Peptides against a protein of PDB entry 1LOE. Designs and how they scored, part 88

Target 1, 181 residues: chain A of PDB entry 1LOE
Amino acid sequence: TETTSFSITKFGPDQQNLIFQGDGYTTKERLTLTKAVRNTVGRALYSSPIHIWDSKTGNVANFVTSFTFVIDAPNSYNVADGFTFFIAPVDTKPQTGGGYLGVFNSKDYDKTSQTVAVEFDTFYNTAWDPSNGDRHIGIDVNSIKSINTKSWKLQNGKEANVVIAFNAATNVLTVSLTYPN
Target 2, 181 residues: chain A of PDB entry 1LOE as posed
Amino acid sequence: TETTSFSITKFGPDQQNLIFQGDGYTTKERLTLTKAVRNTVGRALYSSPIHIWDSKTGNVANFVTSFTFVIDAPNSYNVADGFTFFIAPVDTKPQTGGGYLGVFNSKDYDKTSQTVAVEFDTFYNTAWDPSNGDRHIGIDVNSIKSINTKSWALQNGKEANVVIAFNAATNVLTVSLTYPN

## One batch from the design tools (peptide; made by RFdiffusion4, then SolubleMPNN)

Design b2_p23_4_s2 (from b2_p23_4, 12 letters changed)
Fold by OpenDDE base, seed 5:
Structure b2_p23_4_s2 (fold): chain B 181 residues (1-181), chain A 23 residues (1-23)
Amino acid sequence: as target 1 above (181 residues)
Amino acid sequence: SRYGPSAVSITSISFSSELNLTP
């Protein structure tokens, strides 16, 4: 069995196990994906490739990730666009910004993307988001159009705790989000 | 987006994976 693990409780100014893309950087012990500035996309990748699928056996890894995030918006009624946790090929580069969250380029299924993401989406895009217009958590497979969503109420400026777990035997991805404070 | 910008930050993260290499 191959195992991989990492933990970052305080993000340093020279966080060697992360690759920063676009506007992503660390400051004051946090990973900042974006500032409250228009037309920015920031990403951070774990620097070591993770063996998540074995071509010889066809086996897929079990994984679990836990993280805490904060979204700070100057206007609580106008909050764009959210962010994702994603898994993509090792040579991945930033994709389309805005509603595509820097991870996808289309609402159409594109198997060549080879990207799975959990989105925390704060902005309603009429072309692909759930029609109720709610902010939501979504599971995205090779498309910005989620295969499943759940409404989520943003607490502006508050820390949210997330747990994402994948069980390869059952092919079930579980997402939980809580506001402890 | 051109509208309603927001700051997004991560304060901590952990990750673990396990891959069975037997058929």
Scores: peptide ipSAE 0.731, ipTM 0.941, DockQ to the pose 0.737
Fold by OpenDDE base, seed 2:
Structure b2_p23_4_s2 (fold): chain B 181 residues (1-181), chain A 23 residues (1-23)
Amino acid sequence: as target 1 above (181 residues)
Amino acid sequence: SRYGPSAVSITSISFSSELNLTP
């Protein structure tokens, strides 16, 4: 069995085990993906490749990740765009198309992208998001159009605790989000 | 404007994975 683990409780100014892309950076011991300005994309990648799928056996890794995030939207009730936790090929690059959360570039399913994301989506994109217009958590497999979504009430400026777990035996990915305060 | 931008920050993260290499 191959295992990988890492934990970052405080993000340093020179965080060696992360690769920053676009506008992503660390400040005040946090990872900042975007500032409250228009037309920016920020990402951070774990610096070491993770063996998530074995071509010889076809086996997929079990994994679990936990993180805490904050979305700050000054004086806005129409908040763009949200963010994702994602797993993608090692040569992945930021995507700049509006609404694609820096990860995808189409609502069409493309298995060659080999990208899975959990989106925390705060903006309604009529072309692919749930028609009720709710802010939502989505599971995205090779497309920005989620295979499953759940409404989520954004608490502006509050810390949200997330747990994402994948069980390879059952092929089930679970996502939980709570606001402890 | 149609929307307002937001700041997104991550305060902590942990990750673990296990890959079985046997058929």
Scores: peptide ipSAE 0.720, ipTM 0.934, DockQ to the pose 0.797
Fold by OpenDDE base, seed 1:
Structure b2_p23_4_s2 (fold): chain B 181 residues (1-181), chain A 23 residues (1-23)
Amino acid sequence: as target 1 above (181 residues)
Amino acid sequence: SRYGPSAVSITSISFSSELNLTP
């Protein structure tokens, strides 16, 4: 069995186990993906490749991640665009911004992207988001159009705790989000 | 406009994975 693990409780000014892309950086012990500035894309990658799928056996890894995030919007009724936790090929680069969250380029399924993401989407994009217009958590497989979504009520400026777990035996990805405070 | 930017920050993260290499 191959295992990989990492934990970051305070993000340093030169966090060696992260690769920063676009506008992503660390400040005040946090990972900042974006500031409240239009037309920005920030990403951070774990610096070491993770063996998530074994081509010889076809086996897929079980994984669990937990993180705490904060979204600070100047206007709680006007919040774009959200962010993702994602798994992508080692040479991944920032993709289309805005509603594509810097991770995808199309609502059409594109197997070649080899990207799975959990989106925390604060902005309704008519072309692909759930028609109820709710802010939502989505599971995205090779497309910005989620295979499943769950409504989520953003608490502006508050810390949200997230747990994402994947069980390879059942092929089930679970996501939980709570506002403990 | 309905578009308004927001700041997104991560305060902590942990990750673990395990991959069975037997057929």
Scores: peptide ipSAE 0.736, ipTM 0.944, DockQ to the pose 0.852
Fold by OpenDDE base, seed 3:
Structure b2_p23_4_s2 (fold): chain B 181 residues (1-181), chain A 23 residues (1-23)
Amino acid sequence: as target 1 above (181 residues)
Amino acid sequence: SRYGPSAVSITSISFSSELNLTP
C-alpha cells in the first residue's frame, strides 16, 4: 500500500510543501487564496504528486482531508465566488473565467480535464448552478456543473470545518461542513 | 456590482491517502 499524508496547522511565509499559483500566498499563518478584490485567482497545490490512481491495477486511492476555512466578504449579500478543494493533473494551471472557481473552464463535461473538485460556491451562476439560487456545496467532475449539490448557509467571517472523504471501494465521496463557533 | 469580492483563507489542513497496489 502506498500512503501519502501531510498536515499544516499554521501556514508559514515559506511553506515548502505548497506551490502557490496566481494570487495565492500565506499571511498571518493562513493560506490566502484571494483578497477582497475583484478579478483575482489564487490556488495552492501540494508540492509532491499524489498517487491517486494506479494504471496497472486500476485501483483508486482512499483519501480523507480536513480543513478549516474563512470567507470574509465586505458585503454579505454579494459574495463571489467561493473556492474549491480539488485533485487535478500535476500540470494543472489556474483558470481565469468568472464563476469557474479557478479550476474549470466549461460547464460541458470534459474527461480530459481529469479534475475532481468539491466546491463551496457562494455565487449563483444561472448557466450551471442549482436553480434555487442557494449558496451550495457541490461535487464537480470534469465540469463546473456539479453532479450533486447541497444548500449551505455562509457565515461571513466565521471559521467552517470541512471533512471530505473518498471511499474507493464504494466510489462514494462524502462532505461535511460545520460552524463550531 | 455583480461580483462582490471576498477574502478566502484556509487556517489549517490535513490530508491522507491510501492506495492498494494489489490487483
Scores: peptide ipSAE 0.724, ipTM 0.939, DockQ to the pose 0.823

Design b2_p23_4_s3 (from b2_p23_4, 10 letters changed)
Fold by OpenDDE base, seed 3:
Structure b2_p23_4_s3 (fold): chain B 181 residues (1-181), chain A 23 residues (1-23)
Amino acid sequence: as target 1 above (181 residues)
Amino acid sequence: GRYGPSEISITSISFSSELNLTP
């Protein structure tokens, strides 16, 4: 069995187990993906490749991740794109297309992207987002168009606790989000 | 971002994975 684990409770200025892409950086012991400026993309990758799928056996890893995030919008009624937690090939690069959350580049399913993401989406894109227009959590497989979504009420400036777990035996990905305060 | 930008920060993260290498 191959295992991988890491934990970061304070993001340092020299966080050696992360690769920063675009405008992502650390400040005040936090990972900041974006500041409140337009037309930026920030990402951070775990620096070591993770063996998620074994080509010999076809086995897929079980995994669990938990994180706490804050979205702080200057205007709670004027909030653009959110962010994702994602798993992608090691050569993944930031995507700059609007609405694609820095990860995808099409609403069409593209198996060659080999990318799975959980989106925390605060902006309604009519072309692919749920028709009710709600801010939402989505599970994205090889497309920005989620295979499943759930409405989520953003609490501006508050910490949200997220748990994402994948069970390979059942092929089920679960996502939970709570605001403890 | 478009429309109204926001600051997005992660305060902590943990990850673990387990891959069975037997058929």
Scores: peptide ipSAE 0.714, ipTM 0.933, DockQ to the pose 0.730
Fold by OpenDDE base, seed 1:
Formats: C-alpha cells, sequence, structure tokens
Structure b2_p23_4_s3 (fold): chain B 181 residues (1-181), chain A 23 residues (1-23)
C-alpha cells in the first residue's frame, strides 16, 4: 500500500509543505484563505502529490481529513461565499471566484476538471444551490452544483470542527461538522 | 446588497490516505 499523511497544528510564516495560491497566506499561526474584502480567492495546496487513484488496478485511496475553520464575517446576515476542501490535479490553479469558490468554472458536469470538493457554502446562488436558500455543506464532483447537500447553521466567528472521510470499498464520502464551543 | 465578505481561516488540519496497490 501507499500512504500519505500530514498534520499542521500551527501554520508558520513559511510553511514548507503548503503551496499558497492567490490571496492565501499564513498569519498568527493560522492559514487565512480570505480576508473580509471583496473579490479575493485564496487557496493552499499540500505541496506533495498524493496517489489517490491507481490506473493499473483502478483502486482508489481511502482518506480522512480533519480540520478546524473559522468564518468571521463583519455582517452575519451577509456572508459570501464560503470555502472548500478539494482534491484536484497537481497543476491545479485558482479557478472562478465568488460562488464557484475558486475551484470550479461551471455548474455543468465537466469530467476534465478532475476535481472533488466538499463545500462549506455560506451564500445562496440561485442557479445551482438548494432552493431552500440555507447555508450548506455540499459534495461537488466536477461541478459547483453539488451531488448532495445538507443544511448547516454558521456560527459567525466560532471554530468549527470538520471530519471528511472517504471509504473506497463502499464509495461513500462522509462529512461531519460540529461546533464544540 | 446581500453580498458580504468574510475572513476564512484554518487553525489546524490533518490528512491521511491509504491506497491498495493490489488488484
Amino acid sequence: as target 1 above (181 residues)
Amino acid sequence: GRYGPSEISITSISFSSELNLTP
């Protein structure tokens, strides 16, 4: 088997195992994807390629990731746009911002994007988001239009704990989000 | 308008993967 693992509990000013894209950077031991300013896209990539799919066997990796995030919006009623955890090709670059979260370019399925994302979406885009208008967690496969979603209540300025796990044998991706405090 | 920016930060992360290379 091939395994990959990493853990970052404090993000340093020169975090060697991350590649920063766009407006993403580290400050005060945190990874900051965006500041509270319009028209920004920030991303961070793990610097080493991960063998997630084996072309010879067709096998897909099991994986688990856990992280803690904070969304701090000046206006708790107007919060755009959210962020994703994503897996994409090694040469990935920032894509369309705004409602596309910097990882997709279309609501149409595009297999060439080779991108899977879990979105934490704080802004309702009428063209593709669930019609109830709720902030939500979504699973995105080659499209910003999620294949599945679940409503999520944002707690502005609070730490949220996330666990994302993929079981290749069952082909099931699980996502959990909790506010411990 | 209804659009408002936000500061989004990650305070910690862990990741692990395991790929079986046998058919």
Scores: peptide ipSAE 0.735, ipTM 0.942, DockQ to the pose 0.858
Fold by OpenDDE base, seed 2:
Structure b2_p23_4_s3 (fold): chain B 181 residues (1-181), chain A 23 residues (1-23)
Amino acid sequence: as target 1 above (181 residues)
Amino acid sequence: GRYGPSEISITSISFSSELNLTP
């Protein structure tokens, strides 16, 4: 069995186990993906490749991740666009298309992208988001058009705790989001 | 504009994975 683990409780000014892309950076011991400025895309990658799929056996890794995020929007009624936790090939680059959360570039399924993401989507894109217009959590497999979504009420400026777990034996991905305060 | 930007920050993260290499 091959295992990988890491934990970051304080993000340093030169966090050596992260690769920063676009507007992503660290400040005040946080990872900041975006500032409250239009037309920004920020990402951070774990600097070491993780063995998530074995080509010989076809086995996929079990994994669990937990993180805490804050979305602080000057206008709580119109918040764009949200962010993702994602797993993608090592040569992944930030994507700039509007509404694609810096990860995808099409609503069409494309298996060659080899990208799985959990989106925390705060903006309604009529072309692919759930028609009720709710802010939502989505499971994205090779497309910005989620295979499953659940409504989520954003608490502006508050810390949200997330747990994402994947069980390879059952092929089930679970997502939990709570606001502890 | 129609978009309202936001500051998005991550305060902590942990990750672990296990991959079985046997058929």
Scores: peptide ipSAE 0.724, ipTM 0.936, DockQ to the pose 0.790
Fold by OpenDDE base, seed 5:
Structure b2_p23_4_s3 (fold): chain B 181 residues (1-181), chain A 23 residues (1-23)
Amino acid sequence: as target 1 above (181 residues)
Amino acid sequence: GRYGPSEISITSISFSSELNLTP
């Protein structure tokens, strides 16, 4: 069995095991993906490639990730666009911003993207988001149009705890989000 | 596109993966 793990509880000014893309950076021991400025895209990649699929056996890795995030919007009624946790090829670069969250370029399924993301989407895009207009968690496979979504109540400025787990044997991805405070 | 921008921060993260290399 091949295993990989990392943990970051305080993000340093020169975090050696992260690759920063676009506007992503660390400050005050946090990873900041975006500031409250329009037309910005920030990403951070774990610096070491992770063996997620074995070509010889076809086996896929089990994985679990846990993180805490804060979305702090000056106006609680207008909060765009959200962010993702994603897995993509090692040479991945920032994609389309705005509603595409910097990880996709289309609502059409594109197998060449080879990208899986869990989105925490705070802005309703009519062309692909659930018609109820709710802020939501989504599972995205090679498209910004989620294969599954669930409504989520944003607590502006509060810490949210997330756990994402993938079980390769069952092919099930689970997501949980809680506001402990 | 973006309408009302926000600051998005991650305060901590952990990750672990396990890959079986046997057929």
Scores: peptide ipSAE 0.733, ipTM 0.942, DockQ to the pose 0.767

Design b2_p23_4_s4 (from b2_p23_4, 9 letters changed)
Fold by OpenDDE base, seed 2:
Structure b2_p23_4_s4 (fold): chain B 181 residues (1-181), chain A 23 residues (1-23)
Amino acid sequence: as target 1 above (181 residues)
Amino acid sequence: GGYGPSEISITSISFSSTLDLTP
């Protein structure tokens, strides 16, 4: 069995186990993906490759991740765009297309992208988002068009606790989000 | 138009994975 684990409770100015992309950076012990400025894309990658799929056996890893995020928007009604937790090939690069959350570039399924993401989407894009227009959590497999979504009520400026778990035996990904305060 | 950007920050994260290497 191969195992990988890491934990960051405070993000330092020189966080050696992260690779920062685009506008992503650390400040005040937090990882900041975006500031409240238009046309910004920020990402952070864990610096060590993780073995998620084994080509010899075909086995897929079990994984669990938990994190706390804050979205602080000057305009609480019109909030763009959200963010993702994602797993992608090691050579992954930021994507700048609006609404694609820095990860994808198409609503069409593309297995060659080899990218899985959990999106926390605060902005309604008519071309691919659920028609009810709700802010939502989505599971994205090789496309910005989610394979499953759930409405989510953003609490502006509040900390949200997230747990994402994948069970390879059942092929089930679970996502939970709570506002403890 | 008519949308507003936001500051998005992560305050903490943990991750663990296990991969079975048996056929």
Scores: peptide ipSAE 0.723, ipTM 0.934, DockQ to the pose 0.809
Fold by OpenDDE base, seed 5:
Structure b2_p23_4_s4 (fold): chain B 181 residues (1-181), chain A 23 residues (1-23)
Amino acid sequence: as target 1 above (181 residues)
Amino acid sequence: GGYGPSEISITSISFSSTLDLTP
């Protein structure tokens, strides 16, 4: 069994095990993906490749990740666009911004993307988001159009705790989000 | 963020994966 793990409880000014892309950076012990400025895309990658799929056996890894995030919007009624936790090829670069969250380029399924993401989407895009217009959590496989979604109520400026787990044997991805306070 | 920008921050993260290498 091959095991990989990492933990970051305070993000340093020169966090050696992260690769920063676009507008992503660390400040005040946090990873900041975006500031409250239009037309920004920030990403951070774990610097070491994770062996998620083994070509010899065809086996896929089990994984669990937990993180805490804060979305702080000056205007609580107009919050764009959200962010993702994602797994992508090792040479991944920022993709289309805005509603594509810097991770995808199309609402059409594109197997060449080789990208799986859990989105925390705060903005309704008519072309692909659930028709109820709710802010939502989504599971995205090779497309910004989620294969499954669940409504989520943003608490502006509050810490949200997330747990994402994947069971390879059952092929089930689970996501939970809670506001402890 | 395009229409109504926001500050998005991650305060902590942990990750663990296990891969069975047996056929």
Scores: peptide ipSAE 0.724, ipTM 0.936, DockQ to the pose 0.723
Fold by OpenDDE base, seed 1:
Structure b2_p23_4_s4 (fold): chain B 181 residues (1-181), chain A 23 residues (1-23)
Amino acid sequence: as target 1 above (181 residues)
Amino acid sequence: GGYGPSEISITSISFSSTLDLTP
Protein backbone atom coordinates (compact mmCIF):
# COMPACT_ATOMS: atom_id res chain seq x y z
CA THR B 1 0.00 0.00 0.00
CA GLU B 2 0.91 3.65 -0.36
CA THR B 3 0.09 6.05 2.42
CA THR B 4 0.14 9.79 2.89
CA SER B 5 -0.47 11.65 6.10
CA PHE B 6 0.05 15.06 7.58
CA SER B 7 -1.08 17.05 10.57
CA ILE B 8 -0.93 20.75 11.27
CA THR B 9 -2.11 22.02 14.63
CA LYS B 10 -0.53 25.46 14.39
CA PHE B 11 0.04 27.15 11.06
CA GLY B 12 3.36 28.93 10.93
CA PRO B 13 4.47 31.89 8.85
CA ASP B 14 6.68 29.59 6.81
CA GLN B 15 4.57 26.48 6.51
CA GLN B 16 6.71 24.39 4.18
CA ASN B 17 4.16 21.68 3.52
CA LEU B 18 1.59 24.09 2.12
CA ILE B 19 1.40 25.94 -1.16
CA PHE B 20 -0.51 29.18 -0.82
CA GLN B 21 -2.61 30.50 -3.69
CA GLY B 22 -4.40 33.77 -4.11
CA ASP B 23 -5.20 35.49 -0.87
CA GLY B 24 -4.50 32.50 1.34
CA TYR B 25 -1.88 32.90 4.03
CA THR B 26 -1.08 32.10 7.63
CA THR B 27 -1.52 34.47 10.51
CA LYS B 28 -1.83 34.04 14.24
CA GLU B 29 -1.20 30.32 13.86
CA ARG B 30 -4.19 29.90 11.55
CA LEU B 31 -4.59 29.30 7.85
CA THR B 32 -6.62 32.24 6.60
CA LEU B 33 -8.35 31.64 3.29
CA THR B 34 -10.04 35.01 3.11
CA LYS B 35 -10.34 38.21 5.04
CA ALA B 36 -13.63 40.00 5.33
CA VAL B 37 -13.13 41.92 2.10
CA ARG B 38 -14.77 41.57 -1.28
CA ASN B 39 -13.36 39.84 -4.33
CA THR B 40 -10.91 37.52 -2.65
CA VAL B 41 -9.98 33.94 -3.40
CA GLY B 42 -7.60 32.12 -1.13
CA ARG B 43 -6.46 28.54 -1.37
CA ALA B 44 -3.87 26.33 0.22
CA LEU B 45 -2.60 23.04 -1.15
CA TYR B 46 -0.74 20.28 0.58
CA SER B 47 2.65 20.52 -1.05
CA SER B 48 3.18 16.82 -1.76
CA PRO B 49 1.16 14.94 -4.36
CA ILE B 50 -1.19 12.31 -3.00
CA HIS B 51 -1.58 9.04 -4.87
CA ILE B 52 -5.36 8.94 -4.84
CA TRP B 53 -5.96 6.74 -7.88
CA ASP B 54 -3.77 4.03 -9.35
CA SER B 55 -3.98 3.70 -13.11
CA LYS B 56 -2.65 0.16 -13.18
CA THR B 57 -5.05 -1.40 -10.73
CA GLY B 58 -7.85 1.13 -10.93
CA ASN B 59 -7.88 1.29 -7.15
CA VAL B 60 -8.82 4.46 -5.35
CA ALA B 61 -7.43 5.52 -2.01
CA ASN B 62 -9.29 5.61 1.23
CA PHE B 63 -8.84 8.86 3.07
CA VAL B 64 -9.90 10.70 6.17
CA THR B 65 -9.40 14.33 7.03
CA SER B 66 -10.33 16.26 10.13
CA PHE B 67 -10.16 20.00 10.47
CA THR B 68 -11.49 22.89 12.46
CA PHE B 69 -12.65 26.09 10.81
CA VAL B 70 -14.03 29.45 11.80
CA ILE B 71 -16.16 31.73 9.68
CA ASP B 72 -16.28 35.22 11.10
CA ALA B 73 -18.61 37.52 9.21
CA PRO B 74 -19.39 41.13 10.01
CA ASN B 75 -23.05 40.38 9.36
CA SER B 76 -24.47 36.98 10.24
CA TYR B 77 -27.32 37.44 7.77
CA ASN B 78 -25.08 38.32 4.85
CA VAL B 79 -22.30 35.77 4.57
CA ALA B 80 -20.62 34.93 1.29
CA ASP B 81 -19.49 32.56 0.04
CA GLY B 82 -18.01 29.81 2.16
CA PHE B 83 -15.15 27.48 1.35
CA THR B 84 -14.24 23.95 0.33
CA PHE B 85 -12.01 21.09 1.15
CA PHE B 86 -11.00 19.77 -2.25
CA ILE B 87 -8.89 17.30 -4.15
CA ALA B 88 -7.70 18.37 -7.59
CA PRO B 89 -4.86 17.74 -10.05
CA VAL B 90 -1.35 18.59 -8.91
CA ASP B 91 -1.12 21.66 -11.12
CA THR B 92 -4.43 23.09 -9.94
CA LYS B 93 -4.79 26.85 -9.89
CA PRO B 94 -7.46 29.10 -8.44
CA GLN B 95 -10.67 28.98 -10.41
CA THR B 96 -13.69 31.26 -10.39
CA GLY B 97 -14.35 33.05 -7.14
CA GLY B 98 -17.59 34.00 -5.49
CA GLY B 99 -20.16 31.26 -5.60
CA TYR B 100 -17.73 28.98 -7.39
CA LEU B 101 -15.56 29.07 -4.26
CA GLY B 102 -12.36 29.35 -6.26
CA VAL B 103 -12.55 25.69 -7.21
CA PHE B 104 -15.01 25.38 -10.10
CA ASN B 105 -16.06 27.36 -13.16
CA SER B 106 -19.46 25.94 -14.04
CA LYS B 107 -22.49 24.11 -12.78
CA ASP B 108 -22.18 21.83 -15.79
CA TYR B 109 -20.47 18.53 -15.10
CA ASP B 110 -16.94 18.60 -16.48
CA LYS B 111 -14.98 15.40 -16.05
CA THR B 112 -11.80 17.13 -17.16
CA SER B 113 -11.92 19.20 -13.99
CA GLN B 114 -10.94 16.11 -12.01
CA THR B 115 -11.97 17.92 -8.86
CA VAL B 116 -13.89 16.69 -5.85
CA ALA B 117 -14.84 19.14 -3.15
CA VAL B 118 -16.79 19.30 0.04
CA GLU B 119 -18.29 22.74 0.22
CA PHE B 120 -19.34 24.66 3.26
CA ASP B 121 -21.56 27.07 1.44
CA THR B 122 -22.92 30.12 3.20
CA PHE B 123 -24.49 31.90 0.24
CA TYR B 124 -27.47 30.90 -1.87
CA ASN B 125 -26.76 30.89 -5.59
CA THR B 126 -30.08 30.47 -7.35
CA ALA B 127 -28.60 28.79 -10.39
CA TRP B 128 -27.30 25.70 -8.62
CA ASP B 129 -27.85 25.68 -4.85
CA PRO B 130 -30.68 23.85 -3.09
CA SER B 131 -33.92 25.72 -3.54
CA ASN B 132 -34.61 26.03 0.18
CA GLY B 133 -31.86 28.64 0.37
CA ASP B 134 -30.26 27.07 3.43
CA ARG B 135 -26.59 27.29 4.15
CA HIS B 136 -25.36 23.83 3.44
CA ILE B 137 -22.67 21.25 3.14
CA GLY B 138 -22.34 19.90 -0.37
CA ILE B 139 -20.42 17.20 -2.16
CA ASP B 140 -19.18 18.53 -5.48
CA VAL B 141 -17.85 16.28 -8.23
CA ASN B 142 -16.53 18.16 -11.24
CA SER B 143 -19.17 20.83 -10.79
CA ILE B 144 -20.21 23.51 -8.33
CA LYS B 145 -23.66 21.94 -8.46
CA SER B 146 -23.53 19.47 -5.61
CA ILE B 147 -24.50 15.85 -6.07
CA ASN B 148 -25.77 15.88 -2.50
CA THR B 149 -26.34 18.53 0.13
CA LYS B 150 -27.36 18.88 3.73
CA SER B 151 -28.49 21.98 5.54
CA TRP B 152 -25.99 23.42 7.99
CA LYS B 153 -26.59 26.06 10.61
CA LEU B 154 -23.68 28.49 10.61
CA GLN B 155 -22.51 29.73 13.96
CA ASN B 156 -20.71 32.95 13.22
CA GLY B 157 -17.31 33.23 14.82
CA LYS B 158 -17.35 29.78 16.38
CA GLU B 159 -15.15 26.79 15.72
CA ALA B 160 -16.65 23.95 13.76
CA ASN B 161 -15.14 20.47 13.73
CA VAL B 162 -15.30 18.58 10.46
CA VAL B 163 -14.54 14.99 9.58
CA ILE B 164 -14.54 13.86 5.95
CA ALA B 165 -13.95 10.23 5.12
CA PHE B 166 -13.96 8.33 1.86
CA ASN B 167 -14.36 4.58 1.68
CA ALA B 168 -13.15 3.34 -1.68
CA ALA B 169 -14.69 -0.09 -1.28
CA THR B 170 -18.18 1.34 -0.90
CA ASN B 171 -17.57 4.54 -2.86
CA VAL B 172 -19.14 6.50 -0.03
CA LEU B 173 -17.99 9.89 1.18
CA THR B 174 -19.12 10.89 4.66
CA VAL B 175 -19.05 14.33 6.19
CA SER B 176 -19.72 15.35 9.75
CA LEU B 177 -19.78 18.81 11.23
CA THR B 178 -20.20 19.73 14.87
CA TYR B 179 -19.95 22.83 16.98
CA PRO B 180 -18.48 21.60 20.24
CA ASN B 181 -18.91 24.91 22.05
CA GLY A 1 -25.66 44.20 -2.78
CA GLY A 2 -26.28 40.85 -1.22
CA TYR A 3 -22.61 39.96 -0.89
CA GLY A 4 -21.15 39.88 2.59
CA PRO A 5 -17.53 38.90 2.94
CA SER A 6 -16.20 36.87 5.84
CA GLU A 7 -12.94 35.84 7.36
CA ILE A 8 -12.47 32.12 6.94
CA SER A 9 -9.74 30.40 8.91
CA ILE A 10 -8.60 26.86 9.48
CA THR A 11 -7.16 26.28 12.92
CA SER A 12 -5.99 22.69 12.50
CA ILE A 13 -6.07 19.86 10.01
CA SER A 14 -5.11 16.23 9.75
CA PHE A 15 -5.17 14.00 6.69
CA SER A 16 -4.48 10.35 6.02
CA SER A 17 -4.83 8.28 2.87
CA THR A 18 -4.16 4.64 2.05
CA LEU A 19 -4.07 3.16 -1.43
CA ASP A 20 -4.24 -0.57 -1.99
CA LEU A 21 -2.02 -1.50 -4.91
CA THR A 22 -3.18 -5.09 -5.25
CA PRO A 23 -5.33 -5.96 -8.28
Scores: peptide ipSAE 0.725, ipTM 0.938, DockQ to the pose 0.817
Fold by OpenDDE base, seed 3:
Structure b2_p23_4_s4 (fold): chain B 181 residues (1-181), chain A 23 residues (1-23)
Amino acid sequence: as target 1 above (181 residues)
Amino acid sequence: GGYGPSEISITSISFSSTLDLTP
């Protein structure tokens, strides 16, 4: 088997195992994807490629990730788009289209994208988001239009704990989000 | 895009994957 693992509990000023894209950077031991300014996109990639699918056998990796995030908006009723955890080809580049969370560029399914994301979406985009207008968690496969979503209430400025797990045998991805405080 | 700004930060992350290479 091939195994990949990493853990970052404090993000350093020169974090060697991350590739920063756009406005992403580290400060105060955190990975900051965006500052509280308009029209900003920031990303960070794990610097080593992960063998997630084997073309010879067709096997897909099992994976689990756990992270803690904070969204801090000056106005809790008027916030930015949100963010994603994503897996994409090694040559992935930031996308600047509004509402695409820096990862996608179309609501149309595009298998050539080879991108899977879990979105934590804080802004309702009429063209593709669930019609109830709720902030939501979504599973995105090759499109910003989620294949499944669940409503989520943002707690502004609070830490949220996330666990994402993928079981290759069942082809099921699970997501949990909790606010411990 | 959103109508307002947000600071989005990650405070910690862990990841693990396992891939079976047997046919």
Scores: peptide ipSAE 0.731, ipTM 0.938, DockQ to the pose 0.793

Design b2_p23_5_s1 (from b2_p23_5, 12 letters changed)
Fold by OpenDDE base, seed 2:
Structure b2_p23_5_s1 (fold): chain B 181 residues (1-181), chain A 23 residues (1-23)
Amino acid sequence: as target 1 above (181 residues)
Amino acid sequence: SASDLRARIDILSISFSSELDLS
């Protein structure tokens, strides 16, 4: 069995095990994906490739990730666009299309993208988001159009704890989000 | 302005682990 693990409790000014893309950077021990400004896309990649799929056996890895985030918007009623936790090929690059959360570029399923994401989506895009208009958590497989979503009430400026787990045997991905304070 | 729609997004901590069966 091949295993990979990492933990970052404080993001350093030159966090060596991360690759920063776009507007992503670290400051005050945080990873800042975006500031409250126009046309911003920020990403951070774990610097070492992770063996998620084995070509010989076809096996897929089990994985679990936990993280804490804060979304702080000047206007809590109108917040764009959100962010994702994602797994993508090593040569992945930021995508700049509005509403695609820096990861995808189409609502059409494209298996060649080989990208899975959990989105924390704060903005309703009529072309692909759930019609109820709720802010939501979504599971995205090779498309910005989620295969499953659940409404989520953003608490502006509050810390949220997330756990994402994938069980390869059952092919089930679970997401938990809590506001502890 | 468009900035009124945007938000600061910070990640405070993260952990990750994976295991892949090679058999």
Scores: peptide ipSAE 0.715, ipTM 0.938, DockQ to the pose 0.850
Fold by OpenDDE base, seed 3:
Structure b2_p23_5_s1 (fold): chain B 181 residues (1-181), chain A 23 residues (1-23)
Amino acid sequence: as target 1 above (181 residues)
Amino acid sequence: SASDLRARIDILSISFSSELDLS
């Protein structure tokens, strides 16, 4: 069995086990993906490859991740665009298309992208988001158009705790989000 | 302003673990 694990409780100024892409950076012990400015994409990758799928056996890894995030918007009524937790090939690069959350570049399913993401989407994109216009959590498989979504009420400026777990045996991905305060 | 549409997004902590059966 191959295992990978890491934990970062405080993000340092030279966080060696992360690769920063775009405008992502660390400050005051936080990982900042974006500041409140237009046309920025920030990402951070775990620096070591993770064996998530074995071509010989076809087996897929079980995984669990937990993280705490804060979205702080100057205008609570218009918040673009949100962010994702994602798993992608090692040569993944940030994407700059609006609404694609820095990860995808199409609403069409593209198996060659080999990318799975859990999106925390704060902005309604008519072309692919749920028609009710709600902010939502989505599961994205090779497309920005989620295979499943659930409405989520953003608490601006508050810490949210997230747990994402994948069970390979059942092929079920679970996501939980709580605002403890 | 145009910046009013955007937000600061911070990650405060993260943990990850994976397990892959190779048999």
Scores: peptide ipSAE 0.723, ipTM 0.941, DockQ to the pose 0.839
Fold by OpenDDE base, seed 1:
Structure b2_p23_5_s1 (fold): chain B 181 residues (1-181), chain A 23 residues (1-23)
Amino acid sequence: as target 1 above (181 residues)
Amino acid sequence: SASDLRARIDILSISFSSELDLS
């Protein structure tokens, strides 16, 4: 069995196990993906490759990730665009910003993307988002158009706790989000 | 302005673990 694990409770100014892309950076012990400014894409990658799929056996890894995030918007009524937790090829680079969240570039399924993401989407994009217009959590496989979504009520400026778990035996990805405060 | 729509997004902590059966 191959295992990978890491934990970061305080993001340092020189966080050596992360690769920062675009506008992503650390300050005051936090990882900041974006500031409240237009046209920015910030990403951070775990610096070591993880073996998530084995071509010889066809086996896929079980994984679990937990993180705490804060979205702080000057206008709580209209917040763009959200962010993702994602798994992508080791040479991944920032993709299209805005509604594509910096990880995709199409609503059409593209297997060459090799990207799975859990989106925390705060902005309704008519072309692909659920028609109810709700802010939502989505599971994205090789497309910004989610294969499944769940409505989510953003609490502006509050800490949210997320757990994402994938069980390879059942092929089920579970996402939970709570606001403890 | 367009910036009025944007937000600061911070990650405060993260943990990750994976296990891959190679048999």
Scores: peptide ipSAE 0.729, ipTM 0.944, DockQ to the pose 0.864
Fold by OpenDDE base, seed 4:
Structure b2_p23_5_s1 (fold): chain B 181 residues (1-181), chain A 23 residues (1-23)
Amino acid sequence: as target 1 above (181 residues)
Amino acid sequence: SASDLRARIDILSISFSSELDLS
């Protein structure tokens, strides 16, 4: 079994195990993906590649990730666009911003993307988001159009705890989000 | 389409682990 693990409890100014892309940066021990300004994309990649899929066996890794995030919007009623946790090829670069969250370019399924993401989407994009208009968690496979979503109530400025787990045997990805405070 | 108004998004901590069966 090949394993990979990492943990970052405080993001330092010289966080050597992260690759920063776009407007992503660290400050005050946090990873800031986006500031409250327009037309920005910020990403951070774990600097070492992880073996998530084995071409010889076809096996896919089990994985679990936990993280805490804060979305702090000037206006709680108008919050764009959200962010993702994603897995993509090692040479991945920032993609389309805005509603595409910097990780996708289309609502159409594109197998060449080779990107899986869990989105925490705060803005309703009519073309692909659930019709109820709710802020939501989505599971995205090679498309910004989620294969599954669940409504989520954003607590502006509050810390949210997320756990994402993938079971390769069952091919099931689970996501949990809680606001502990 | 997305709004021009983006929120500040911070990640405070993260952990990750993976296990790949190579057999």
Scores: peptide ipSAE 0.731, ipTM 0.946, DockQ to the pose 0.706

